# Designs tried in a protein design run: peptides against a protein of PDB entry 7MKK. Part 2

Target 1, 71 residues: chain A of PDB entry 7MKK
Amino acid sequence: SMKEKVKAKLVEIRKFVPFIRRVRIDFQDTLSKVQGHRLDALVNLLDREDVSMSSLNKIEVIIDKLRTRFN

## One batch from the design tools (peptide; made by RFdiffusion4, then SolubleMPNN)

Design b1_p8_4_s1 (from b1_p8_4, 3 letters changed)
Fold by OpenDDE base, seed 2:
Structure b1_p8_4_s1 (fold): chain B 71 residues (1-71), chain A 8 residues (1-8)
Amino acid sequence: as target 1 above (71 residues)
Amino acid sequence: SFLDSISF
């Protein structure tokens, strides 16, 4: 079901939360204030259970960009 | 959504 797919996607995306937190901390002085706040918001969003598939797909793209730039 | 505005 779509619900199961969303849960599975959320589990996979949450594996990157430690990475997002490290980017936020390690590059705090390089990131703009708004970028830092948005990374914090990303982590907070991933703590929720009511995240849509649309949001998860967008987050996946963001993580890919973070990995390209910061990993 | 703020997700649409995130860029680096």
Scores: peptide ipSAE 0.511, ipTM 0.920, DockQ to the pose 0.820
Fold by OpenDDE base, seed 3:
Structure b1_p8_4_s1 (fold): chain B 71 residues (1-71), chain A 8 residues (1-8)
Amino acid sequence: as target 1 above (71 residues)
Amino acid sequence: SFLDSISF
């Protein structure tokens, strides 16, 4: 079901939370305040269980950009 | 949402 697909996607995306946290800390001086705050908000969003597939797909793109720029 | 405005 779609619900099961969303749950599986959330589990996979959450595997990148440690990476996002490290980027936030290690590059705090490089990131603007707004960028840092948005990364914090991103991690907070991934703590929720009611995240939409649309949001998860957007987060996946953001993670790919972080990996390209910061690792 | 804020996700649409995130850029690096």
Scores: peptide ipSAE 0.513, ipTM 0.920, DockQ to the pose 0.858
Fold by OpenDDE base, seed 1:
Structure b1_p8_4_s1 (fold): chain B 71 residues (1-71), chain A 8 residues (1-8)
Amino acid sequence: as target 1 above (71 residues)
Amino acid sequence: SFLDSISF
């Protein structure tokens, strides 16, 4: 079901939360304030249980971009 | 949403 797919995707995306937190802190001087705030909001969003598949797919793209630029 | 505006 879509519900189970969302749960599985959320578990997988949450594996990158430590990475996002590290980017937020280690590159704080490189990131704009708005970028930093958005990363904080992203981490907070991933703490929730009611995240949509659409949001999770968008977050996956964001993580890919973070990995490309900051790792 | 804010996710749509995130870029680096």
Scores: peptide ipSAE 0.513, ipTM 0.920, DockQ to the pose 0.852; fails the geometry check
Fold by OpenDDE base, seed 5:
Structure b1_p8_4_s1 (fold): chain B 71 residues (1-71), chain A 8 residues (1-8)
Amino acid sequence: as target 1 above (71 residues)
Amino acid sequence: SFLDSISF
């Protein structure tokens, strides 16, 4: 079901939460305030259980960009 | 959503 697919995708995306948290800390002086706030919000969003597939797909793209720029 | 505004 779509619900099962969303849960599976969320589990996979959550594997990157430690990476996002490290970017937020390690590059705090490089990131603008708004960028830092957006990373915080991103981590908080991934702690929720009601994230849509659309959001998860967007987050995957964001993570790819973070990986390219920050390791 | 705010996700659309995130850029690095």
Scores: peptide ipSAE 0.512, ipTM 0.920, DockQ to the pose 0.817

Design b1_p8_4_s2 (from b1_p8_4 with E5S D7E)
Fold by OpenDDE base, seed 5:
Structure b1_p8_4_s2 (fold): chain B 71 residues (1-71), chain A 8 residues (1-8)
Amino acid sequence: as target 1 above (71 residues)
Amino acid sequence: DFLDSIEF
């Protein structure tokens, strides 16, 4: 079901939470306040269970951009 | 949606 697919995608995306947290901390001085706050909000969003597939796909793109720039 | 405005 779509619900099961969303749950599976959420599990996979959550694997990157430690990476996102490290970027937030390690590059705090180079990130703007707005960027830092957005990363915090992103991590908080991933603690929720009601995240849409659309949001998860957007987060996947963001993670790819973070990996390209910061690691 | 804040996800749409995130830029790095």
Scores: peptide ipSAE 0.628, ipTM 0.933, DockQ to the pose 0.850; fails the geometry check
Fold by OpenDDE base, seed 4:
Order: structure tokens, then C-alpha cells, then sequence
Structure b1_p8_4_s2 (fold): chain B 71 residues (1-71), chain A 8 residues (1-8)
């Protein structure tokens, strides 16, 4: 079901939360305030259980961009 | 949607 697919993807995306937190901290002086705030909001969003597949797909792209630039 | 505006 779509519900189970969302749950599975959420579990996989959450594996990157520590990485996102480290980028936020380690590059705090490089990131703009807006970028930092949005990364904080992204982590907070991933704490929720009602994240949509659309949001998870967007977050996956963001993580790929973070990995490209910061790792 | 803030997810659409995150750029690096």
C-alpha cells in the first residue's frame, strides 16, 4: 500500500538525520541563516509520522545535494 | 513549501 511505502521511505530517509544535523553544525558559519533554519525545519519534519511521499521525495533530493556539497 | 526553497 501507499501507506506502507511511505513508512518504508521515511525509515530510510531518517537514516540521514545525523548527517543533516552534522552539516547544520559543522557548516553553520558557511550556511546562511535561512539555510540553517530550513535544515532545522527539515529535521523537525522528519520527526513527524504524517510526512507525505511528495515531501520525502523532495527531502531525498535535498540530501543528495547536501552529500554532493558537504561529503 | 520550504522544501522547494532549500538551495546550496
Amino acid sequence: as target 1 above (71 residues)
Amino acid sequence: DFLDSIEF
Scores: peptide ipSAE 0.630, ipTM 0.933, DockQ to the pose 0.856; fails the geometry check
Fold by OpenDDE base, seed 2:
Structure b1_p8_4_s2 (fold): chain B 71 residues (1-71), chain A 8 residues (1-8)
Amino acid sequence: as target 1 above (71 residues)
Amino acid sequence: DFLDSIEF
């Protein structure tokens, strides 16, 4: 079901939370204030249980960009 | 949507 797919996607995306937090901290001086706040908001969003598949797909793209630039 | 505005 779509609900099960969302749950599975959320579990997979959450595996990257430690990485996102490290980027936020390690590159705090490189990131703009807005970028930092948005990464914080992204992590907070992933703590929720009602995240949409659309949001999860967007977050996946963001993680790919972070990985490309920051490891 | 803030997710659409995150750029690096």
Scores: peptide ipSAE 0.629, ipTM 0.933, DockQ to the pose 0.852; fails the geometry check
Fold by OpenDDE base, seed 3:
Structure b1_p8_4_s2 (fold): chain B 71 residues (1-71), chain A 8 residues (1-8)
Amino acid sequence: as target 1 above (71 residues)
Amino acid sequence: DFLDSIEF
C-alpha cells in the first residue's frame, strides 16, 4: 500500500539524518543562514510520522545534492 | 513549501 511505501521511504531517508546534522554543523560558515535554517527544518520534518511521499522524494533529491557537494 | 526553495 501507499502507506507502507511511505513508511519504508521514511525509514530509508532517516538514515541520512546524522549526515545532514553533520553537514549543518561542519559547514555552518559555508552555508547561508537561510540554508542552515532550512536544513534544521528538514531534520525536524523527518522527526514526524506524517510526512508525505512527495516531501520524502524532495528530501531525497536534497540529500543527493548534499552528498555531491559535502561528500 | 520550504523544500522547494532549498538550493546548494
Scores: peptide ipSAE 0.629, ipTM 0.933, DockQ to the pose 0.847

Design b1_p8_4_s3 (from b1_p8_4 with E5Q D7E)
Fold by OpenDDE base, seed 4:
Structure b1_p8_4_s3 (fold): chain B 71 residues (1-71), chain A 8 residues (1-8)
Amino acid sequence: as target 1 above (71 residues)
Amino acid sequence: DFLDQIEF
């Protein structure tokens, strides 16, 4: 079902939460305040169970951009 | 949507 696909995607995306938190901390002085706040909000969103597939796909793209820039 | 506004 779509619900099961969303749950599976959420589990996979949550594996990157430690990486996002490290980027947020290690590059705090490089990131703008708004960029930092958006990363915090992204992590908070991933703590929820009602995240849409659309949001998860957007987050996947964001993670790819973070990986490209911050390894 | 804040996700659409995220740029690095």
Scores: peptide ipSAE 0.698, ipTM 0.943, DockQ to the pose 0.850; fails the geometry check
Fold by OpenDDE base, seed 1:
Structure b1_p8_4_s3 (fold): chain B 71 residues (1-71), chain A 8 residues (1-8)
Amino acid sequence: as target 1 above (71 residues)
Amino acid sequence: DFLDQIEF
């Protein structure tokens, strides 16, 4: 079901939360305040159980961009 | 959506 797919993807995306937190801290001086706040909000979103597949797909793209730039 | 606004 779609619910099962969302749950599975959420589990996979959550594996990157430590990475996102590290980027947020390690590059705090390089990131704008707005960028930092958005990363904080992204991590907070991933702590929820009601995240949409659309949001998870967007977050996956963001993680790929973070990996490209910061590691 | 704030996710659409995240750029680096």
Scores: peptide ipSAE 0.699, ipTM 0.943, DockQ to the pose 0.885
Fold by OpenDDE base, seed 3:
Structure b1_p8_4_s3 (fold): chain B 71 residues (1-71), chain A 8 residues (1-8)
Amino acid sequence: as target 1 above (71 residues)
Amino acid sequence: DFLDQIEF
């Protein structure tokens, strides 16, 4: 079902939470204040169980951009 | 949506 697909995607995306937290800390001086705040909000969103597939797909793209620039 | 505004 769509609900099962969302749950599976959320589990996979949550594997990157430690990486996102690390980027937020290690590059705090390079990131703007608003960029840092948005990363904090993104991590907080991933703590929820009611995240949409649309949001999860957007987060996946953001993670790819973070990996390209900061890893 | 704040996710659409995230750019690095």
Scores: peptide ipSAE 0.698, ipTM 0.943, DockQ to the pose 0.850; fails the geometry check
Fold by OpenDDE base, seed 2:
Structure b1_p8_4_s3 (fold): chain B 71 residues (1-71), chain A 8 residues (1-8)
Amino acid sequence: as target 1 above (71 residues)
Amino acid sequence: DFLDQIEF
């Protein structure tokens, strides 16, 4: 079901939370305040159980960009 | 949507 797909995607995306937090901390002086706050908000969003598939797909793209640039 | 605004 779509609900099961969302749950599975959320589990996979949450594996990158430690990486996102490290980028946020290690590059705090390089990132603008707004970029840092957006990463914090992204991590907070992933703590929720009601995240949409659309949001999860957007977060996946963001993680890919972070990986390309920062690790 | 703030996710669409995340740029690096």
Scores: peptide ipSAE 0.697, ipTM 0.943, DockQ to the pose 0.848

Design b1_p8_4_s4 (from b1_p8_4 with D1S D7E)
Fold by OpenDDE base, seed 2:
Structure b1_p8_4_s4 (fold): chain B 71 residues (1-71), chain A 8 residues (1-8)
Amino acid sequence: as target 1 above (71 residues)
Amino acid sequence: SFLDEIEF
């Protein structure tokens, strides 16, 4: 079901939370204030249980971009 | 959504 797919995707995406937090901290001085706040908001969003598949897919793309640029 | 606006 879609609900089960969302749960599985959320579990997988949450594995990257430590990485996102490290980027936020390690590059705080090179990121804009807005970028930093958005990363914080992204982490906060992943703490929720009602995240949509659409949002999770967008977050996956963002993580790919972070990985490309920051590790 | 802010997710659509994040850029690096």
Scores: peptide ipSAE 0.606, ipTM 0.931, DockQ to the pose 0.853; fails the geometry check
Fold by OpenDDE base, seed 5:
Structure b1_p8_4_s4 (fold): chain B 71 residues (1-71), chain A 8 residues (1-8)
Amino acid sequence: as target 1 above (71 residues)
Amino acid sequence: SFLDEIEF
């Protein structure tokens, strides 16, 4: 079911939460205040269980961009 | 959503 697919995707995306937190901290002085706040909000969003597949796909793209820029 | 506005 779509519900099961969302749960599986959420589990996979959550594996990157430590990385996102690390970027937020390590590059705090490089990131704008807005960017920092958005990363915080992103991590908070991933703590929820009602995240849509659309949101998860967007987060995946964001993680890819973070990995490209911040390793 | 704020996710649409995040840019790095």
Scores: peptide ipSAE 0.609, ipTM 0.932, DockQ to the pose 0.855; fails the geometry check
Fold by OpenDDE base, seed 4:
Structure b1_p8_4_s4 (fold): chain B 71 residues (1-71), chain A 8 residues (1-8)
Amino acid sequence: as target 1 above (71 residues)
Amino acid sequence: SFLDEIEF
């Protein structure tokens, strides 16, 4: 079901929360205020259980971009 | 959504 697919995707994406937190902290002076706030909001979003598949797919792309630039 | 606007 879509519900189970979302749950599985959420579990996989959450594995990158520590990485996102480290980027937020380690590059705080490089990131703009808005970028920092958006990363905080992204982490907060991943704490929720009602995240859509659409949002999770977008977050996956964002993580790929973070990895490209920051690791 | 902010997810559509985030850029690095």
Scores: peptide ipSAE 0.606, ipTM 0.931, DockQ to the pose 0.824; fails the geometry check
Fold by OpenDDE base, seed 1:
Structure b1_p8_4_s4 (fold): chain B 71 residues (1-71), chain A 8 residues (1-8)
Amino acid sequence: as target 1 above (71 residues)
Amino acid sequence: SFLDEIEF
């Protein structure tokens, strides 16, 4: 089901939360205030159980961009 | 959504 697919995707994306947190901290001086705030909000969003597949796909793209620039 | 506007 779509619900099960979302849960599986959420589990996979959550594996990157430590990475996102490290980027937020290690590059705090490089990131703008709005960028830092948005990363915080992103991590908070991933703590929820009701994240949509659309949001998870967007977060995946963001993680890829973070990896490209910061790792 | 803020997710649409995150850029680096």
Scores: peptide ipSAE 0.604, ipTM 0.931, DockQ to the pose 0.850; fails the geometry check

Design b1_p8_5_s1 (from b1_p8_5 with E1D F6L)
Fold by OpenDDE base, seed 3:
Structure b1_p8_5_s1 (fold): chain B 71 residues (1-71), chain A 8 residues (1-8)
Amino acid sequence: as target 1 above (71 residues)
Amino acid sequence: DWLDELDF
Protein backbone atom coordinates (compact mmCIF):
# COMPACT_ATOMS: atom_id res chain seq x y z
CA SER B 1 0.00 0.00 0.00
CA MET B 2 0.97 3.67 -0.31
CA LYS B 3 0.99 3.90 3.49
CA GLU B 4 3.55 1.09 3.71
CA LYS B 5 5.67 2.73 0.96
CA VAL B 6 5.65 6.03 2.85
CA LYS B 7 6.73 4.29 6.08
CA ALA B 8 9.57 2.51 4.26
CA LYS B 9 10.72 5.76 2.59
CA LEU B 10 10.60 7.60 5.92
CA VAL B 11 12.83 4.94 7.52
CA GLU B 12 15.37 5.33 4.69
CA ILE B 13 15.37 9.16 4.75
CA ARG B 14 15.74 9.21 8.56
CA LYS B 15 19.15 7.53 8.11
CA PHE B 16 20.37 10.97 6.91
CA VAL B 17 19.17 12.92 9.98
CA PRO B 18 22.60 12.70 11.68
CA PHE B 19 24.19 14.06 8.47
CA ILE B 20 21.71 16.96 8.27
CA ARG B 21 22.40 17.83 11.92
CA ARG B 22 26.16 17.80 11.29
CA VAL B 23 25.83 20.09 8.24
CA ARG B 24 23.67 22.48 10.28
CA ILE B 25 26.27 22.75 13.04
CA ASP B 26 29.57 22.39 11.15
CA PHE B 27 28.64 24.88 8.40
CA GLN B 28 26.47 27.31 10.36
CA ASP B 29 28.84 30.19 9.50
CA THR B 30 28.65 29.37 5.76
CA LEU B 31 24.87 28.92 5.69
CA SER B 32 22.48 31.86 5.76
CA LYS B 33 20.17 32.16 8.76
CA VAL B 34 17.30 31.08 6.50
CA GLN B 35 19.19 27.97 5.34
CA GLY B 36 20.06 27.07 8.94
CA HIS B 37 16.45 27.46 10.06
CA ARG B 38 15.30 25.29 7.13
CA LEU B 39 17.72 22.50 8.10
CA ASP B 40 16.32 22.61 11.64
CA ALA B 41 12.83 22.42 10.16
CA LEU B 42 13.86 19.41 8.01
CA VAL B 43 14.99 17.49 11.09
CA ASN B 44 11.76 18.37 12.90
CA LEU B 45 9.67 17.32 9.88
CA LEU B 46 11.40 13.92 9.75
CA ASP B 47 10.46 13.31 13.41
CA ARG B 48 6.79 13.33 12.35
CA GLU B 49 4.81 10.26 11.30
CA ASP B 50 2.42 12.08 8.93
CA VAL B 51 4.92 13.13 6.23
CA SER B 52 3.68 12.68 2.64
CA MET B 53 5.52 10.79 -0.10
CA SER B 54 5.71 14.08 -2.04
CA SER B 55 7.50 15.77 0.86
CA LEU B 56 9.84 12.80 1.33
CA ASN B 57 10.82 12.91 -2.36
CA LYS B 58 11.56 16.64 -2.06
CA ILE B 59 13.65 16.01 1.06
CA GLU B 60 15.62 13.34 -0.82
CA VAL B 61 16.55 15.94 -3.47
CA ILE B 62 17.64 18.36 -0.73
CA ILE B 63 19.80 15.66 0.89
CA ASP B 64 21.44 14.98 -2.49
CA LYS B 65 22.27 18.70 -2.82
CA LEU B 66 23.70 18.73 0.71
CA ARG B 67 25.83 15.66 -0.02
CA THR B 68 27.17 17.26 -3.21
CA ARG B 69 28.14 20.51 -1.47
CA PHE B 70 29.09 19.38 2.05
CA ASN B 71 30.46 15.84 1.35
CA ASP A 1 6.02 25.25 -0.16
CA TRP A 2 9.37 26.02 1.48
CA LEU A 3 10.79 22.60 0.47
CA ASP A 4 10.51 23.68 -3.19
CA GLU A 5 12.31 26.98 -2.55
CA LEU A 6 15.24 25.64 -0.53
CA ASP A 7 18.54 25.92 -2.38
CA PHE A 8 22.11 25.00 -1.43
Scores: peptide ipSAE 0.568, ipTM 0.914, DockQ to the pose 0.814
Fold by OpenDDE base, seed 4:
Structure b1_p8_5_s1 (fold): chain B 71 residues (1-71), chain A 8 residues (1-8)
Amino acid sequence: as target 1 above (71 residues)
Amino acid sequence: DWLDELDF
């Protein structure tokens, strides 16, 4: 079901929360205030249980960009 | 949607 797919995707994306937190801390002075705030918001969003598949796919793209730039 | 506006 779509519900099961969302749950599985959320579990996979949550594996990157530690990475997002490290980027936020290690590059705090390099990131704009908006970028820093958005990284905080991403972590908070991934703590929720009601995240859509659409949002999770967008977050995956963001993580790919972070990985390319920061590791 | 702010997720669409993020750029790194």
Scores: peptide ipSAE 0.570, ipTM 0.914, DockQ to the pose 0.808
Fold by OpenDDE base, seed 2:
Structure b1_p8_5_s1 (fold): chain B 71 residues (1-71), chain A 8 residues (1-8)
Amino acid sequence: as target 1 above (71 residues)
Amino acid sequence: DWLDELDF
């Protein structure tokens, strides 16, 4: 079901929360204030259980960009 | 949607 797919996707994306937190802290002086706040918001969003598949797919793209730029 | 507007 789509619900099961969302749960599975959320579990996989949550594995990157520590990475997002590290980027937020380690590059705080390089990131704009808006970028920093949005990384915080990403972490908060991933704490929720009602995140849509659409949002999770967008977050996956963001994580890929972060990985490319910040390792 | 702010998720679409993030540039890194």
Scores: peptide ipSAE 0.569, ipTM 0.914, DockQ to the pose 0.894
Fold by OpenDDE base, seed 5:
Structure b1_p8_5_s1 (fold): chain B 71 residues (1-71), chain A 8 residues (1-8)
Amino acid sequence: as target 1 above (71 residues)
Amino acid sequence: DWLDELDF
């Protein structure tokens, strides 16, 4: 079901929460204030259970960008 | 949506 797919995607994306937190801290002085706030918001969003597949797909793209730039 | 505007 779509609900099961969303749950599975959320589990996979949550694996990157520690990475997002590390980027937020390690590059705090390099990131803009807006970027820092948005990383905090990403972590908070991924703590929720009601995240849509659309949002999860967007977050995946963001994580790919973070990985490209920050390891 | 702010997720669409995030860039790094």
Scores: peptide ipSAE 0.571, ipTM 0.915, DockQ to the pose 0.937

Design b1_p8_5_s2 (from b1_p8_5, 3 letters changed)
Fold by OpenDDE base, seed 1:
Structure b1_p8_5_s2 (fold): chain B 71 residues (1-71), chain A 8 residues (1-8)
Amino acid sequence: as target 1 above (71 residues)
Amino acid sequence: SWLDELSF
């Protein structure tokens, strides 16, 4: 089901939460205020159970961009 | 949403 797919995707995306938090800290001086705030919000979003597949796909793109730039 | 605006 879509619900099960979302759950599985969420589990995979959550593996990157420590990375996102590390970027937020290590590059705090490089990030704009809005970028920093959005990363904080992103981490908080991933703590929720009710995240849509659409949102998770967008988050995956963001994580890929973070990995490209900061890793 | 704000997700669409997030760019790095």
Scores: peptide ipSAE 0.082, ipTM 0.720, DockQ to the pose 0.942
Fold by OpenDDE base, seed 5:
Structure b1_p8_5_s2 (fold): chain B 71 residues (1-71), chain A 8 residues (1-8)
Amino acid sequence: as target 1 above (71 residues)
Amino acid sequence: SWLDELSF
């Protein structure tokens, strides 16, 4: 079911939460305040269980961009 | 959404 697919995707995306937190901390002084707040919100969003597949796919793109830019 | 505005 789509519900099970969302759960599986969420589990996979959550593996990157430590990375997102690290980017937020390591680049705190180079990120704009808005970017920092958005990263915080992103981490908080991934704590939820009611995230849609559409949102998770967008988050995956964001994580890929972060990985490319910040390694 | 705010996700669309997040560009890195």
Scores: peptide ipSAE 0.079, ipTM 0.718, DockQ to the pose 0.887
Fold by OpenDDE base, seed 4:
Structure b1_p8_5_s2 (fold): chain B 71 residues (1-71), chain A 8 residues (1-8)
Amino acid sequence: as target 1 above (71 residues)
Amino acid sequence: SWLDELSF
């Protein structure tokens, strides 16, 4: 079901939460206020269980960009 | 959405 697919995707995406948190901290002085706020909001979003598949797919792209730029 | 505005 789509619900199970979302749950599985969310589990995989959540594996990158520690990485996102480290980017937020390690680059706090480099990030703009809005970028920092968005990273905080991203982590908070991933705490939710009602995230859509479309949102998760967008988040995956964002994480890929972060990985490319911040290792 | 704000997700679309994330530019890193």
Scores: peptide ipSAE 0.080, ipTM 0.720, DockQ to the pose 0.894
Fold by OpenDDE base, seed 3:
Structure b1_p8_5_s2 (fold): chain B 71 residues (1-71), chain A 8 residues (1-8)
Amino acid sequence: as target 1 above (71 residues)
Amino acid sequence: SWLDELSF
């Protein structure tokens, strides 16, 4: 079901939360304040259980960009 | 939403 697919996607995306947290800390001085706040909000969003597939797909793209830029 | 504006 779509519900199960969303849950599975969320589990996979959450694997990158430690990475996002590290980027936030390690590059705090190079990130803009807005970017830092966005990363904080991103982590908080991933703590929720009611994230849509659309949102998760957008987050995946963001994580890909972070990985390319920061590791 | 803010997620639509989020970019790096």
Scores: peptide ipSAE 0.275, ipTM 0.824, DockQ to the pose 0.843

Design b1_p8_5_s3 (from b1_p8_5, 4 letters changed)
Fold by OpenDDE base, seed 2:
Structure b1_p8_5_s3 (fold): chain B 71 residues (1-71), chain A 8 residues (1-8)
Amino acid sequence: as target 1 above (71 residues)
Amino acid sequence: SWLDTLSF
């Protein structure tokens, strides 16, 4: 079901929360204010239980970009 | 959504 797929996707994406937090902190002076705030918002969003598949897919793209740029 | 436009 879509619900089970969302759960599985959320579990996988949450594995990157520590990485997102590290980027936010380690590059705080390099990131723009809005970029820093968005990374904080990403972490907060991933703490929720009601994240949609569309949002998770978009977050995955963002994580890929972060990985390319920062590790 | 800002999720669509965030860039680095």
Scores: peptide ipSAE 0.588, ipTM 0.918, DockQ to the pose 0.775
Fold by OpenDDE base, seed 1:
Structure b1_p8_5_s3 (fold): chain B 71 residues (1-71), chain A 8 residues (1-8)
Amino acid sequence: as target 1 above (71 residues)
Amino acid sequence: SWLDTLSF
């Protein structure tokens, strides 16, 4: 079901939360203020249980961009 | 949504 797929995707995306947190801290001076705030919001969003598949797909793109720039 | 435009 869609609900099961969302839960599975959320579990996978949450594996990157430590990475997002480290980027936020380690590159605080490189990130713009808005980028930093949005990374904080991203972590908070991933702590929720009611994240949509649409949002998770968008977050996956963001994580890919972070990995490209910050490894 | 800001999720659509956030870039690095």
Scores: peptide ipSAE 0.590, ipTM 0.919, DockQ to the pose 0.892
Fold by OpenDDE base, seed 5:
Structure b1_p8_5_s3 (fold): chain B 71 residues (1-71), chain A 8 residues (1-8)
Amino acid sequence: as target 1 above (71 residues)
Amino acid sequence: SWLDTLSF
């Protein structure tokens, strides 16, 4: 079911939460205040259970961009 | 949503 697929995707994306937290801290001086706040919001969003598949796909793109720039 | 336009 779509519900099961969303749950599986969420589990996979959550594996990157520690990385997102590290980027937020390690590059705090490089990131704008808005970017920092949005990284905090990303972590908070991934802590929820009602995230849509579309949102998870968008977050995956963001994580890819973070990995490209911040290792 | 800001998820669409967030860039780094």
Scores: peptide ipSAE 0.591, ipTM 0.919, DockQ to the pose 0.902; fails the geometry check
Fold by OpenDDE base, seed 4:
Structure b1_p8_5_s3 (fold): chain B 71 residues (1-71), chain A 8 residues (1-8)
Amino acid sequence: as target 1 above (71 residues)
Amino acid sequence: SWLDTLSF
């Protein structure tokens, strides 16, 4: 079901929360205020249980961009 | 949504 797929996707995406937190801290002076605030918001969003598949797919793209730039 | 426009 879509519900099960969302839960599985959320579990996989949450594996990157520590990475997002490290980028936020390690590059705080390089990131714009908006970028920093959005990374904080991403972490907060991933703490929720009501994230849509659409949002999770978008977050996956963001994480890929972060990995390309910062790892 | 800001998720669509966030860039680095």
Scores: peptide ipSAE 0.590, ipTM 0.919, DockQ to the pose 0.825

Design b1_p8_5_s4 (from b1_p8_5, 5 letters changed)
Fold by OpenDDE base, seed 5:
Structure b1_p8_5_s4 (fold): chain B 71 residues (1-71), chain A 8 residues (1-8)
Amino acid sequence: as target 1 above (71 residues)
Amino acid sequence: SELDSLSF
């Protein structure tokens, strides 16, 4: 079901939460206030249970960009 | 969307 697919995708995307948290800490002095807020919001979003597949796909793209820029 | 504003 779509519900099961969303749960599986969320589990996979959440594997990157430690990376996002690390970027937020390691680059805290380099990031603008807006960028820092965006990272915090991204982590908070991934802690939710009611995230759509569409949102998860967009988050995956964002994480790929973060990986390119910060790791 | 709100996610677009969170993009890097």
Scores: peptide ipSAE 0.137, ipTM 0.774, DockQ to the pose 0.672
Fold by OpenDDE base, seed 3:
Structure b1_p8_5_s4 (fold): chain B 71 residues (1-71), chain A 8 residues (1-8)
Amino acid sequence: as target 1 above (71 residues)
Amino acid sequence: SELDSLSF
């Protein structure tokens, strides 16, 4: 079901939460206040259980950009 | 939504 697919993707995306938290801390002085807030918001979104597939796909793109810029 | 403003 779509519900099961969303849950499975959420589990996979959540594997990157430690990476996002690490970027937020290690580059806190380099990131703008807006960028820092965006990373915090991203982690907060991934703590929720009502995230849509559309949102998860957008988050995946953001994580890919973070991986490109921050290793 | 806020997610639309989360782009890097």
Scores: peptide ipSAE 0.135, ipTM 0.769, DockQ to the pose 0.670
Fold by OpenDDE base, seed 2:
Structure b1_p8_5_s4 (fold): chain B 71 residues (1-71), chain A 8 residues (1-8)
Amino acid sequence: as target 1 above (71 residues)
Amino acid sequence: SELDSLSF
């Protein structure tokens, strides 16, 4: 079901939460206030259980960009 | 939504 697919995708995306948190900390002084807030919001969003597949796909793109910039 | 503003 779509519900199960969303849950599975969420589990996979959540594997990157420690990475996002580390980027937020390691680059805190170089990130703008807006960028820092965005990373915080991203982590908070991934703590939710009601995230849509569309949102998860967008988040995956964001994480890919972070990985490109911050390893 | 806020997600739209999260893009880097």
Scores: peptide ipSAE 0.140, ipTM 0.771, DockQ to the pose 0.660
Fold by OpenDDE base, seed 1:
Structure b1_p8_5_s4 (fold): chain B 71 residues (1-71), chain A 8 residues (1-8)
Amino acid sequence: as target 1 above (71 residues)
Amino acid sequence: SELDSLSF
């Protein structure tokens, strides 16, 4: 079911939460306040259980960009 | 919508 697919995707995406948190900390002085807040919001979003597949796919793209830029 | 603003 789509519900199960979403849960599985969420589990996979959550594996990158430590990375996002690390970027937030390690580049705190380089990131703008807005960028820092966005990273915090991203982590907070991933703590939710009602995230859509569409959102998760968008988040995956964001994470890929972060990985390219920050390791 | 908020997610769209979180783009990097």
Scores: peptide ipSAE 0.133, ipTM 0.767, DockQ to the pose 0.624

